Peptides against a protein of PDB entry 3ZOQ. Designs and how they scored, part 173

Target 1, 223 residues: chain A of PDB entry 3ZOQ
Amino acid sequence: QLLQDSWWNQLKEEFEKPYYQELREMLKREYAEQTIYPDSRDIFNALHYTSYDDVKVVILGQDPYHGPGQAQGLSFSVKPGVKQPPSLKNIFLELQQDIGCSIPNHGSLVSWAKQGVLLLNTVLTVRRGQANSHKGKGWERLTDRIIDVLSERERPVIFILWGRHAQMKKERIDTSKHFIIESTHPSPFSARNGFFGSRPFSRANAYLEKMGEAPIDWCIKDL

## One batch from the design tools (peptide; made by RFdiffusion4, then SolubleMPNN)

Design b2_p26_7_s4 (from b2_p26_7, 17 letters changed)
Fold by OpenDDE base, seed 3:
Structure b2_p26_7_s4 (fold): chain B 223 residues (1-223), chain A 26 residues (1-26)
Amino acid sequence: as target 1 above (223 residues)
Amino acid sequence: MEEEEEKRRLEEERRLLEELLAETTA
């Protein structure tokens, strides 16, 4: 599927810049010589599922899962049939405690994306078994621009920022227009220090309702 | 006419970009 026209209009200038051309050439080599995740067709799935105009909520991740068959171009999400990673399990535990949703039998967050939840990693590719291997290669500049154009949008956005890495992007967000939900990361190493009990899902919906928008159906059905 | 031509040029450029990204996994 083609990139949504609304995102193209916002990002077309970035694709012409030297940094992105260098990133593109790097990625061509990486995908040819190494096993890279996600599949190249899935790199921009977050933008494919959620147009610029349809973004209601942003959830920032760092980089894709680096195991076989896991990453599907959406932050924290895994393809159906893949075991739920620890952080995702904790997300579902908080979801259950926050708004009463059942824990799904899969880890796909596509249903959120289709409702306007932009599941964006700051780095969009990774080498198999090598976490953060594509950090500092140009993705951060593009994804910073994605945050910037959303921040510049007149229609408000809700940013969910789990952990320090995501929270570093707060400086790019106009808090006079947009809402921020911050907590510790859902990782087992940090979840008990503030993520659990943070109730990001109900809080996000409360903001949406205040804006006169439809809330997100966060509950995920079994497959 | 100029707006339609510009739209067509942008659509072609978008298509070329997406095709290039899709070819990296093949």
Scores: peptide ipSAE 0.023, ipTM 0.485, DockQ to the pose 0.016; fails the geometry check
Fold by OpenDDE base, seed 1:
Structure b2_p26_7_s4 (fold): chain B 223 residues (1-223), chain A 26 residues (1-26)
Amino acid sequence: as target 1 above (223 residues)
Amino acid sequence: MEEEEEKRRLEEERRLLEELLAETTA
């Protein structure tokens, strides 16, 4: 798949840089020699579903799910038919408590992406069964640039930063223009320490409404 | 015309880069 023109215009310079060329060569080897997730065509799904100009909300993840058939290039999202991972399950529990949405029978967040929710992992690939195996290989530099160009955008963005890893990106965000929603991570290890009850969905919509933007329909329909 | 040509050039460059990446499937 091809990046949308709006993202290409923002990121084209990154793709010419040595770090990205090295990343690309690494990825070629990895996909040839290992089982890598997501599918190579799905790596940039977050950018494919949500153009630069259409971004309303950003939800940062770390890296893709490393199990078979799980990752679909969107943070926290899993392909239909895949069992909901614990963190995603907790996201849906908070969604239900926050705004009354039913828990969907699948884990695909594509409907959010299509509405302007950029579901961005900081690292966009992973080896099967090896969490963070592609950490420090160049993705973080590209995804930092994605955050930077969004931060530079005049039209405000809402950044939802769950956990310390995502919150470390706050320094790159112009908080005079953009809204930050922070809590602990939805992981079972941290969700009870602040994620539950944080009401990120209603808070995001409140900001959107204040900005004169259409709110996100966070409720996910069954498939 | 010039904008269209530039757009085509950028599209071709983008396509080449992304196709090379997409050709390697897991």
Scores: peptide ipSAE 0.024, ipTM 0.471, DockQ to the pose 0.016; fails the geometry check
Fold by OpenDDE base, seed 2:
Formats: C-alpha cells, structure tokens, sequence
Structure b2_p26_7_s4 (fold): chain B 223 residues (1-223), chain A 26 residues (1-26)
C-alpha cells in the first residue's frame, strides 16, 4: 500500500508524544493567563498553506512577532494592514534588487506559502512584548521533526537559512539531496553584512529550474 | 484530494488545540 506523504502521516507520532502534550498544557495556561501570538487558530498556518509534498522552499524564522496584530503563523510575514517590520522591509529590498519585484504595500507572505514556500518559525508562539518567551518549551522538537522529515524526503527541498539561528539547523539537512542558501539575517543589524546582495530568490528559482520544478513567483501584488 | 485530506487533519489538530485552550478559559 502506498503510504501517503502528508504532514499528518509525518507528524502524527509527534502529537502523541509526552513533550507535545506538555507543550499543549503550557499553551493552555499561557493563552489563559497572557496575551499570546499568533491567534491560536493561526499557530499552524505554515503547515496549512504548504503541504508536506508541496514544499519546495523552506524559510526558517525564530519565533513570531510579539506585537499586536502582527504574527499570522508564517515566518517573517505580517497580517495585511500591519506596518512592515524592519527585517521584512529588508527582505523586500533584497527581493527588488534580486529579481526586480516592486515593494508591496503590505507584509503578507501568504502568496509564497501557497506556492510551496514553507514559512516556518522554530518556535510557533510568543508572549506579547517578550521575544523568545516560549523558547525551549517543546516547539523546537516539533519543528526539528518537520526539518527531519523534509530532509528524509526523496524530492529535494531548498532551505533558505538567514542568520546563525537558522543555520544551526543545517546539521539536520541531508545536503546530498537538498540545497541550502545561507546568508546573514535580514535584520538591520546584520543585513549589510551579507544578506543584501545574497540573491536568495533568484538562487532558489535557479535550483528549482535545475530540478525541473516550477519557480516561485516571489513578486507580491498590492492589496 | 490528498492535500485536502491533509488540511482537514491539520485543521482537526488545530481545532483540538483550540478546544483545549477554550476549556482552560471556561
């Protein structure tokens, strides 16, 4: 019987593990006692928009934006109507310089997700105003498994790893099958040290074309 | 069909999480 390669088939065992149950219990308390982002309905948006089989590119983030209305369950992405954070602005600047896309009037990367760009944070929740507040609570084990099952996949994946945190995941990626694009982080503190001019978007598409896959339309339309 | 089934399963997992969260706030 052909086993279906779905996120559920890949991750169902994780959801039954004690660490994930403990994470759920932690989240129950946090959402009850604190303001947590994103909305609980949006926690798994990256997996909702991009199926296991449809993943072409992975962009790793750290944890969600911790400001009101910002996080929407996708790394670096913000909800429409939200001001673009500095790192996202730099992503769009590089996008413009790399492949000529216009700067969008919003910060939603949902169009990338729908094309097979898995916009995955390593930690999927955050307390308001407290970056990395849910670090080490169990999310990293789940998201490591996501990386692992993608690495184990026969069909190649492109991993875009901006900054040291994302690059630490390189050890989990089978580079004999998969491609890695690395640079400094798009943050204003690091972007000029290697992110600008790294051309991750054209490089990703070049790999996709070599693999016989359709390239990503990275250009984002205005809303 | 496979993508829709996967989305349904993930949605179910999300729903279970939401229900669990709702139980703590009730």
Amino acid sequence: as target 1 above (223 residues)
Amino acid sequence: MEEEEEKRRLEEERRLLEELLAETTA
Scores: peptide ipSAE 0.023, ipTM 0.503, DockQ to the pose 0.020; fails the geometry check
Fold by OpenDDE base, seed 5:
Structure b2_p26_7_s4 (fold): chain B 223 residues (1-223), chain A 26 residues (1-26)
Amino acid sequence: as target 1 above (223 residues)
Amino acid sequence: MEEEEEKRRLEEERRLLEELLAETTA
């Protein structure tokens, strides 16, 4: 199977549903006829790096970066050697101000994913140069289910919800047992309206420690 | 949406990115 056993057990029923079969057929056509990001092998990288049981923190994005070589199947993350997008730069600025991390010389967040930070986009594919081109094609139903099964998990999860799009998913989260960190989006258009100074990284670690969990090492080393 | 605004900015930078990546693979 493609996914780790823990995710497969949670999502196997979704893959048998008509909406996902239609999505899959759509994706086959798209990847054959268009330039689609990320690479088809990287679509589920968020689930590959972070098992269902290992999820400590969730950071929701909208859809992948639509430029060449950028998307790597993780929200906000870019492949090494790719210029850091504006939101990612602001994420690192807040990281520096929050907990003193240096700004890394790359934009890969894989180290977060490996520690239990699920870097999930709500839409997992995009056409080159066409933002949101795969919106409303079925991904949202699957990723809603991902949020649902995490919400249903007994072990608490921390959801970091930047901006309105991510915050719309709050209704699916059982806030009686899960923790929510909300602010404006890290985008230059909204970061100064609440993202900067929101200290999501230290707050997340404070919750993890309260739960008896190991904190995330948010600091990213240079490559 | 905040992220849509960022996507517009990414589109503006796309050409520069394409040139950079083309150089590394040429």
Scores: peptide ipSAE 0.023, ipTM 0.465, DockQ to the pose 0.081

Design b2_p26_8_s1 (from b2_p26_8, 18 letters changed)
Fold by OpenDDE base, seed 4:
Structure b2_p26_8_s1 (fold): chain B 223 residues (1-223), chain A 26 residues (1-26)
Amino acid sequence: as target 1 above (223 residues)
Amino acid sequence: DEAAREAAEEAARREEEERAFELSKL
């Protein structure tokens, strides 16, 4: 079984579909012939750390970081010891300004994932040094289904949609049940146009509290 | 050092075998 039970029950039919079999065969070739990120064991880490039932918040990314040792199967997150990418630095600046958290000495968001923050990229693999190299290969169909089954869930979810790529998924989200937090992307090219001061962390916690849910501890401890 | 080369070759082989195994689960 590829996924834990709660996700497997929602997604098992996707893995039998021709598009996923074609994706799988592509990935076998790519991993054999090229350096692909993340490690093959880490591809589904977002679903491993956060069960279908435990999802409180979704943060959508595009595709994994394409540098050595960076990607860990979680959107925006980097492995400990890796220099924080510019977008992640801006996420931590907004976190500090929003709720007063210290900037951590590492870039791992695993503590968020363990609390029910689904850190999902729409594309789950990438070639070394080649951003979006696995775009349009089948991942988007699977990750669209992940969004769909979360949208169908009775228990509300908070979707944090940074930038246009993530915001394009809004059409798949039942806004009568689920909450959406939208802003510009945390990238240095867009952060000053609305990401800074958007206060996504306090707003997410305010929705969780209103629903009678435990808030996320967004503050990340040093390692 | 020949022992260091052999250990590196064995580590690379194990990593490739683990990679092939994990790709079989996809």
Scores: peptide ipSAE 0.024, ipTM 0.494, DockQ to the pose 0.013
Fold by OpenDDE base, seed 5:
Structure b2_p26_8_s1 (fold): chain B 223 residues (1-223), chain A 26 residues (1-26)
Amino acid sequence: as target 1 above (223 residues)
Amino acid sequence: DEAAREAAEEAARREEEERAFELSKL
């Protein structure tokens, strides 16, 4: 099967729908004819690292990085050895100011994913050098369903919604059960307008502790 | 205008993504 059992049980019906079959056929052509990111094996890495039941926190991104070697199927994350993009640098600056973590020498957020931080993009693929090139092709319908099944879950989730694109998903989240942390985007163009000082990491951990859950170790070790 | 602000934020994001491409390793 395409996904681990916990996600497959929630999403199996989506994969049988015409929209996803059309998306799949589009992706087959794109991967054959173009350079597409991430690697096709890495498309669902967010769901591979974090099971449906293990999700504690969700961080929404838009689409993957479109540069060589960058995308690894996790929002905001880059493969080791890749230069940290500006937004990711600002995420680490806020992490340092919020909870005192050192700035890591790499940009991989896999350690967060393994702890229950779902690093989900709304669009899961991109053509090289062409941001949003796979927007409106069917990914948003699947990722909306991912948000919906998490919102329907009885066990609470914390949604971290940076910037307007992520915040548009707030309407799909049952705020009677789930917590939302909102700020401006970590981009250099918006970070000084509310992302810096928003303290999303300590706030997320405070909610986890209140729910009787183990906090996230947000500090990333050097490689 | 909210739509104009959203468009400007989306443009700013794309500029960052372009910079991220330049900062990528081969």
Scores: peptide ipSAE 0.026, ipTM 0.615, DockQ to the pose 0.171; fails the geometry check
Fold by OpenDDE base, seed 3:
Structure b2_p26_8_s1 (fold): chain B 223 residues (1-223), chain A 26 residues (1-26)
Amino acid sequence: as target 1 above (223 residues)
Amino acid sequence: DEAAREAAEEAARREEEERAFELSKL
């Protein structure tokens, strides 16, 4: 089985559809002929770390990091020992200003994922050095379905939508049930235009508390 | 010298890759 039961029950029909079979055949060629990120075993790590039922918060990314050893199948996250990308540094700066967390010595967001933060990219693979190289190949249809089944869920979800690409998914989210936190992207090119001071972490926890759920421990320990 | 050049080229490539990635997310 490709996914854990909670996600499999929601997504199994997608994997039988022609678009996904075409995507799969494309990915087989890509992984055989080129360096593709993340590792093929890590493609669905966001769904592996956070079950469908355990999703409390969703953070949408675009596509994986395309440098060696960076991508770990989680949006914005990098493997331990990898230099923190500029956007991730800004995420940690906002985290520090929002709720007083120290800046961790690594960029792994696995601790968030394990607490119910779905760190989902809309495109789940990339060629080395080629941002968006797998855009429009079928991933967006699967990840749209992931958003849809979360939107259909009765138990509320908090969607954190940084930047225009993530915000385009707002039309798929039932705002009568679910909460949305929007700001500019954490990128150095946009962070000062509304990401800094947006306080997404404290706002997410305030919604969780209102729903009677345990807050996320957003503070990341050093390794 | 050569190792320092290779390290500098790798660093520059990584910074360019990071920048290209960041720009793609705007």
Scores: peptide ipSAE 0.022, ipTM 0.467, DockQ to the pose 0.034
Fold by OpenDDE base, seed 1:
Structure b2_p26_8_s1 (fold): chain B 223 residues (1-223), chain A 26 residues (1-26)
Amino acid sequence: as target 1 above (223 residues)
Amino acid sequence: DEAAREAAEEAARREEEERAFELSKL
């Protein structure tokens, strides 16, 4: 079985569809002929760390980091020992200003994923050194379905939508049930235009508390 | 004309944000 039962029950029909079979055959060729990130075993890590029922918060990314050893199947996250990318550094700066967390010595967001933060990219693979190289190959249809089944869930979800690419998914979210936190992207090119001071972490926890749920411990321990 | 200009400005902004995101990963 490709996914945990909670996600499999929501997504099993997608894996039988022609578009996903075409995507799968493309990925087999790409992984055989090219350097593709993340590792093929890590593609669905966002769904492996956070079950359908355990999702409290969603943070949308575009596609994986395309450098060696960076991508770990989680949006914005990098493997331990990898230099923090500029956007991730800005995420940690906002985290420090928002709720007083120390800046961690690594860039792994696995601790968030384990608490119910779905760190989902809209495209789940990338060719080395070629950002968005797997755009329009079928991932977007699957990840749209992930957003749809979360939107259909009775238990509310908090969607954190940084920048326009993520905000385009707002049309798929039932705002009568679910909460949306929007700002500019954490990228150095956009962070000063509204990401800094947006306080997404405290705002997410305030919604969780209002729903009677345990807040996220956003503070990341050093390794 | 105006709708085509807005669509072109919107497309250009998307490309700039995509490029900004790509550059933020380097």
Scores: peptide ipSAE 0.020, ipTM 0.509, DockQ to the pose 0.697

Design b2_p26_8_s2 (from b2_p26_8, 19 letters changed)
Fold by OpenDDE base, seed 1:
Structure b2_p26_8_s2 (fold): chain B 223 residues (1-223), chain A 26 residues (1-26)
Amino acid sequence: as target 1 above (223 residues)
Amino acid sequence: SAAEAARAAEEALRAAEEQAYNQSQE
């Protein structure tokens, strides 16, 4: 990886902007006065595990899980030992039907992140028990910039956009360079309306191979 | 305490930002 391809070089200007400074101050108050997820040290785990240059696939989520011990700073992922949420269970069911992977005994997607799957939520923090409680506070502007700089990258990216919220980001993606895989959300409410059978994992790997890149090993080993 | 949590949050945010910076300087 070249130094200029680091996340810092892509995002440093955002960190200096007033909106982000205000977000930081808000977060300091929130973490002091409320129970906030994920742990503050895990907020940027998606960027920590997957460098700007190493991104092959992006999977967008909305905001972190809001229950104790669940969120680990990666979209859809839960810490080992945590019961798999319904949407994650459906993701693994589709994974099994798509490419034959066994259902793992945990819900950590860190192995995907380490292979170049950016597991990005559009909002990176949440109050305990209050979904979308940090919506509209500045995260969306930062994560929009993350999408923008990936869209501007010469080397193609595959964007997996499950559900309406994620699909709203399609307007920010240069589809002349990048590939988009769209379906309904893996939520039990919507999974049977298009997510199941969408085969996002094999489709992503097919595009990676076409681009001359190594495919993702989507199968997750038991812990 | 609230003060301790605020300091921890500030430190974590700073560390996350600095990690990206350090990678760019290596």
Scores: peptide ipSAE 0.131, ipTM 0.717, DockQ to the pose 0.016
Fold by OpenDDE base, seed 4:
Structure b2_p26_8_s2 (fold): chain B 223 residues (1-223), chain A 26 residues (1-26)
Amino acid sequence: as target 1 above (223 residues)
Amino acid sequence: SAAEAARAAEEALRAAEEQAYNQSQE
């Protein structure tokens, strides 16, 4: 489906560049020959749910979940009815500890996206069962541009950067205008080393309030 | 199916290109 108009204004030049055309041709072959996630209609869901102008918070992921029915084009999010992955479980544990939200009975973060939380993976597709299989194929250049145009935006953005991969993008962010929340990754391998207790949700809302914007309702209702 | 996914991907990507092109012509 078509992207939000505000994103087209920011990204239209990228879609005409050779790297994106090569990526496009690669994706056509991949979706034809292999099982690729997410569904092709969901690749740009992060941009569909959250317009350029409506972005309040950015949460960066690496690439989509590579299991059946999981990925929905939003970082860390899984479709309803799907078992919550370990990292997502830890996100909800921190959410509960941070601001008292109940742990939802599903893993969909669509409610965050609709409120202005851009749930962006740096790579937007993956082969089934093959993490990072589409790394270095062109997505990173596009998503770097997404970060760049957000950094150039006058209205401040809060960037939540979990783990080293996301934190590498900090150099692209104008910290004189925008806010950064950093911690270790919510993965079970790293969560106890800084993610737990980092309170990213309350901190994000504190920045929003200072900016005179409505806070995010991070609590997710059961389905 | 894979064929359906490929077609959907092609349509989505083509639509993006066409939209970008149309805006560039305005």
Scores: peptide ipSAE 0.039, ipTM 0.598, DockQ to the pose 0.015
Fold by OpenDDE base, seed 2:
Structure b2_p26_8_s2 (fold): chain B 223 residues (1-223), chain A 26 residues (1-26)
Amino acid sequence: as target 1 above (223 residues)
Amino acid sequence: SAAEAARAAEEALRAAEEQAYNQSQE
């Protein structure tokens, strides 16, 4: 249940700060009074699957899916057996066109996370059926710190920033060390305006290769 | 239940910050 030591060392000071304590108290009330996603045990899954030192790529989302059984603590990812949301479908379409991966029969991106893709939402919880219901409650400060400590890391990171919300985090990223891949959001409302054809997966791997790191196997196997 | 969810949330959040929590109790 504990964060990996590498993340703990980077974030321990945040957990002691008043804003996080207030966030924690808020969340305790929310989980008591409302249906909150993801499952409380899954809130920090992005950090659990991908240690601080193992981060190769960051993909930023906004907040978790707010439907039953969807969110699993990873941006854009859904639990196996859950219908792929529209944005995720478009991600897989771009993946197929970019590097030839088959469309998986599920929406779990855990295989990416295990390879060093930090699937981080800026807000880590949401009320059922109420998108952005936990916006501005303290998560953004913690996740900003996550971005900051990654930016401060000597080993380069690739940040994939889809859409305006994610791109607002550019100012926190030291582009002298790190790489940024930007496009419009994979949402049906924006995907045709730049996301499709942006080839974020091959571009990310190209950067990894330049850094002498192993590329990500972006192809997802069927379950 | 809601009570169980609240406890689970508290436990999960506390676990993530366990070292800081323990230090604050010392």
Scores: peptide ipSAE 0.039, ipTM 0.603, DockQ to the pose 0.015
Fold by OpenDDE base, seed 3:
Structure b2_p26_8_s2 (fold): chain B 223 residues (1-223), chain A 26 residues (1-26)
Amino acid sequence: as target 1 above (223 residues)
Amino acid sequence: SAAEAARAAEEALRAAEEQAYNQSQE
């Protein structure tokens, strides 16, 4: 599937660079020789669902879930029918406390993506059962460029940065134009230290309203 | 198969690179 036209215009030069060509060759081998997540057709789902021009909010993750059937190319999101991972459960708990949404019976965040929430992992693939196995292979350079071109965009973006890994990208964001929402990670190990009560969803919508944009409907319907 | 997986990966990763060509065909 083709990228959204606006993303291709922003990223086409990256795809011609040696690092990306090497990444492609690596990934071809990985998908052939091992079980890699997400499905290769879903690698760029974040860019498929949310065009460059339509991005309102960015939520950064690290790398995809590495269990079977989980990853769908969107940060923190899992395919319907998959048990909600602990971090995602905490995201929904905060969502409920923040703006009153019911806890959905699935973990798909596609409805957010379709509304302009870019659910971007910094690394877009992973080996089954091996977290961070594709770290340092070239994805970070591409996703850094994604952050850069969003930072360069005139229309403001809201960046939600949960935890230290995501917050390390703050240096790439022009805070004179864009808005940052920071807290600890939704992981059970850190959620009680600042994520809970951070109210990122209402805060994001407050920024959108200030910009004269439609707020995100964060509530997710049951399937 | 391994070959099918490799082709699928190539297709997914090349799609963005071929967008200009596809647009020219429209």
Scores: peptide ipSAE 0.058, ipTM 0.621, DockQ to the pose 0.015

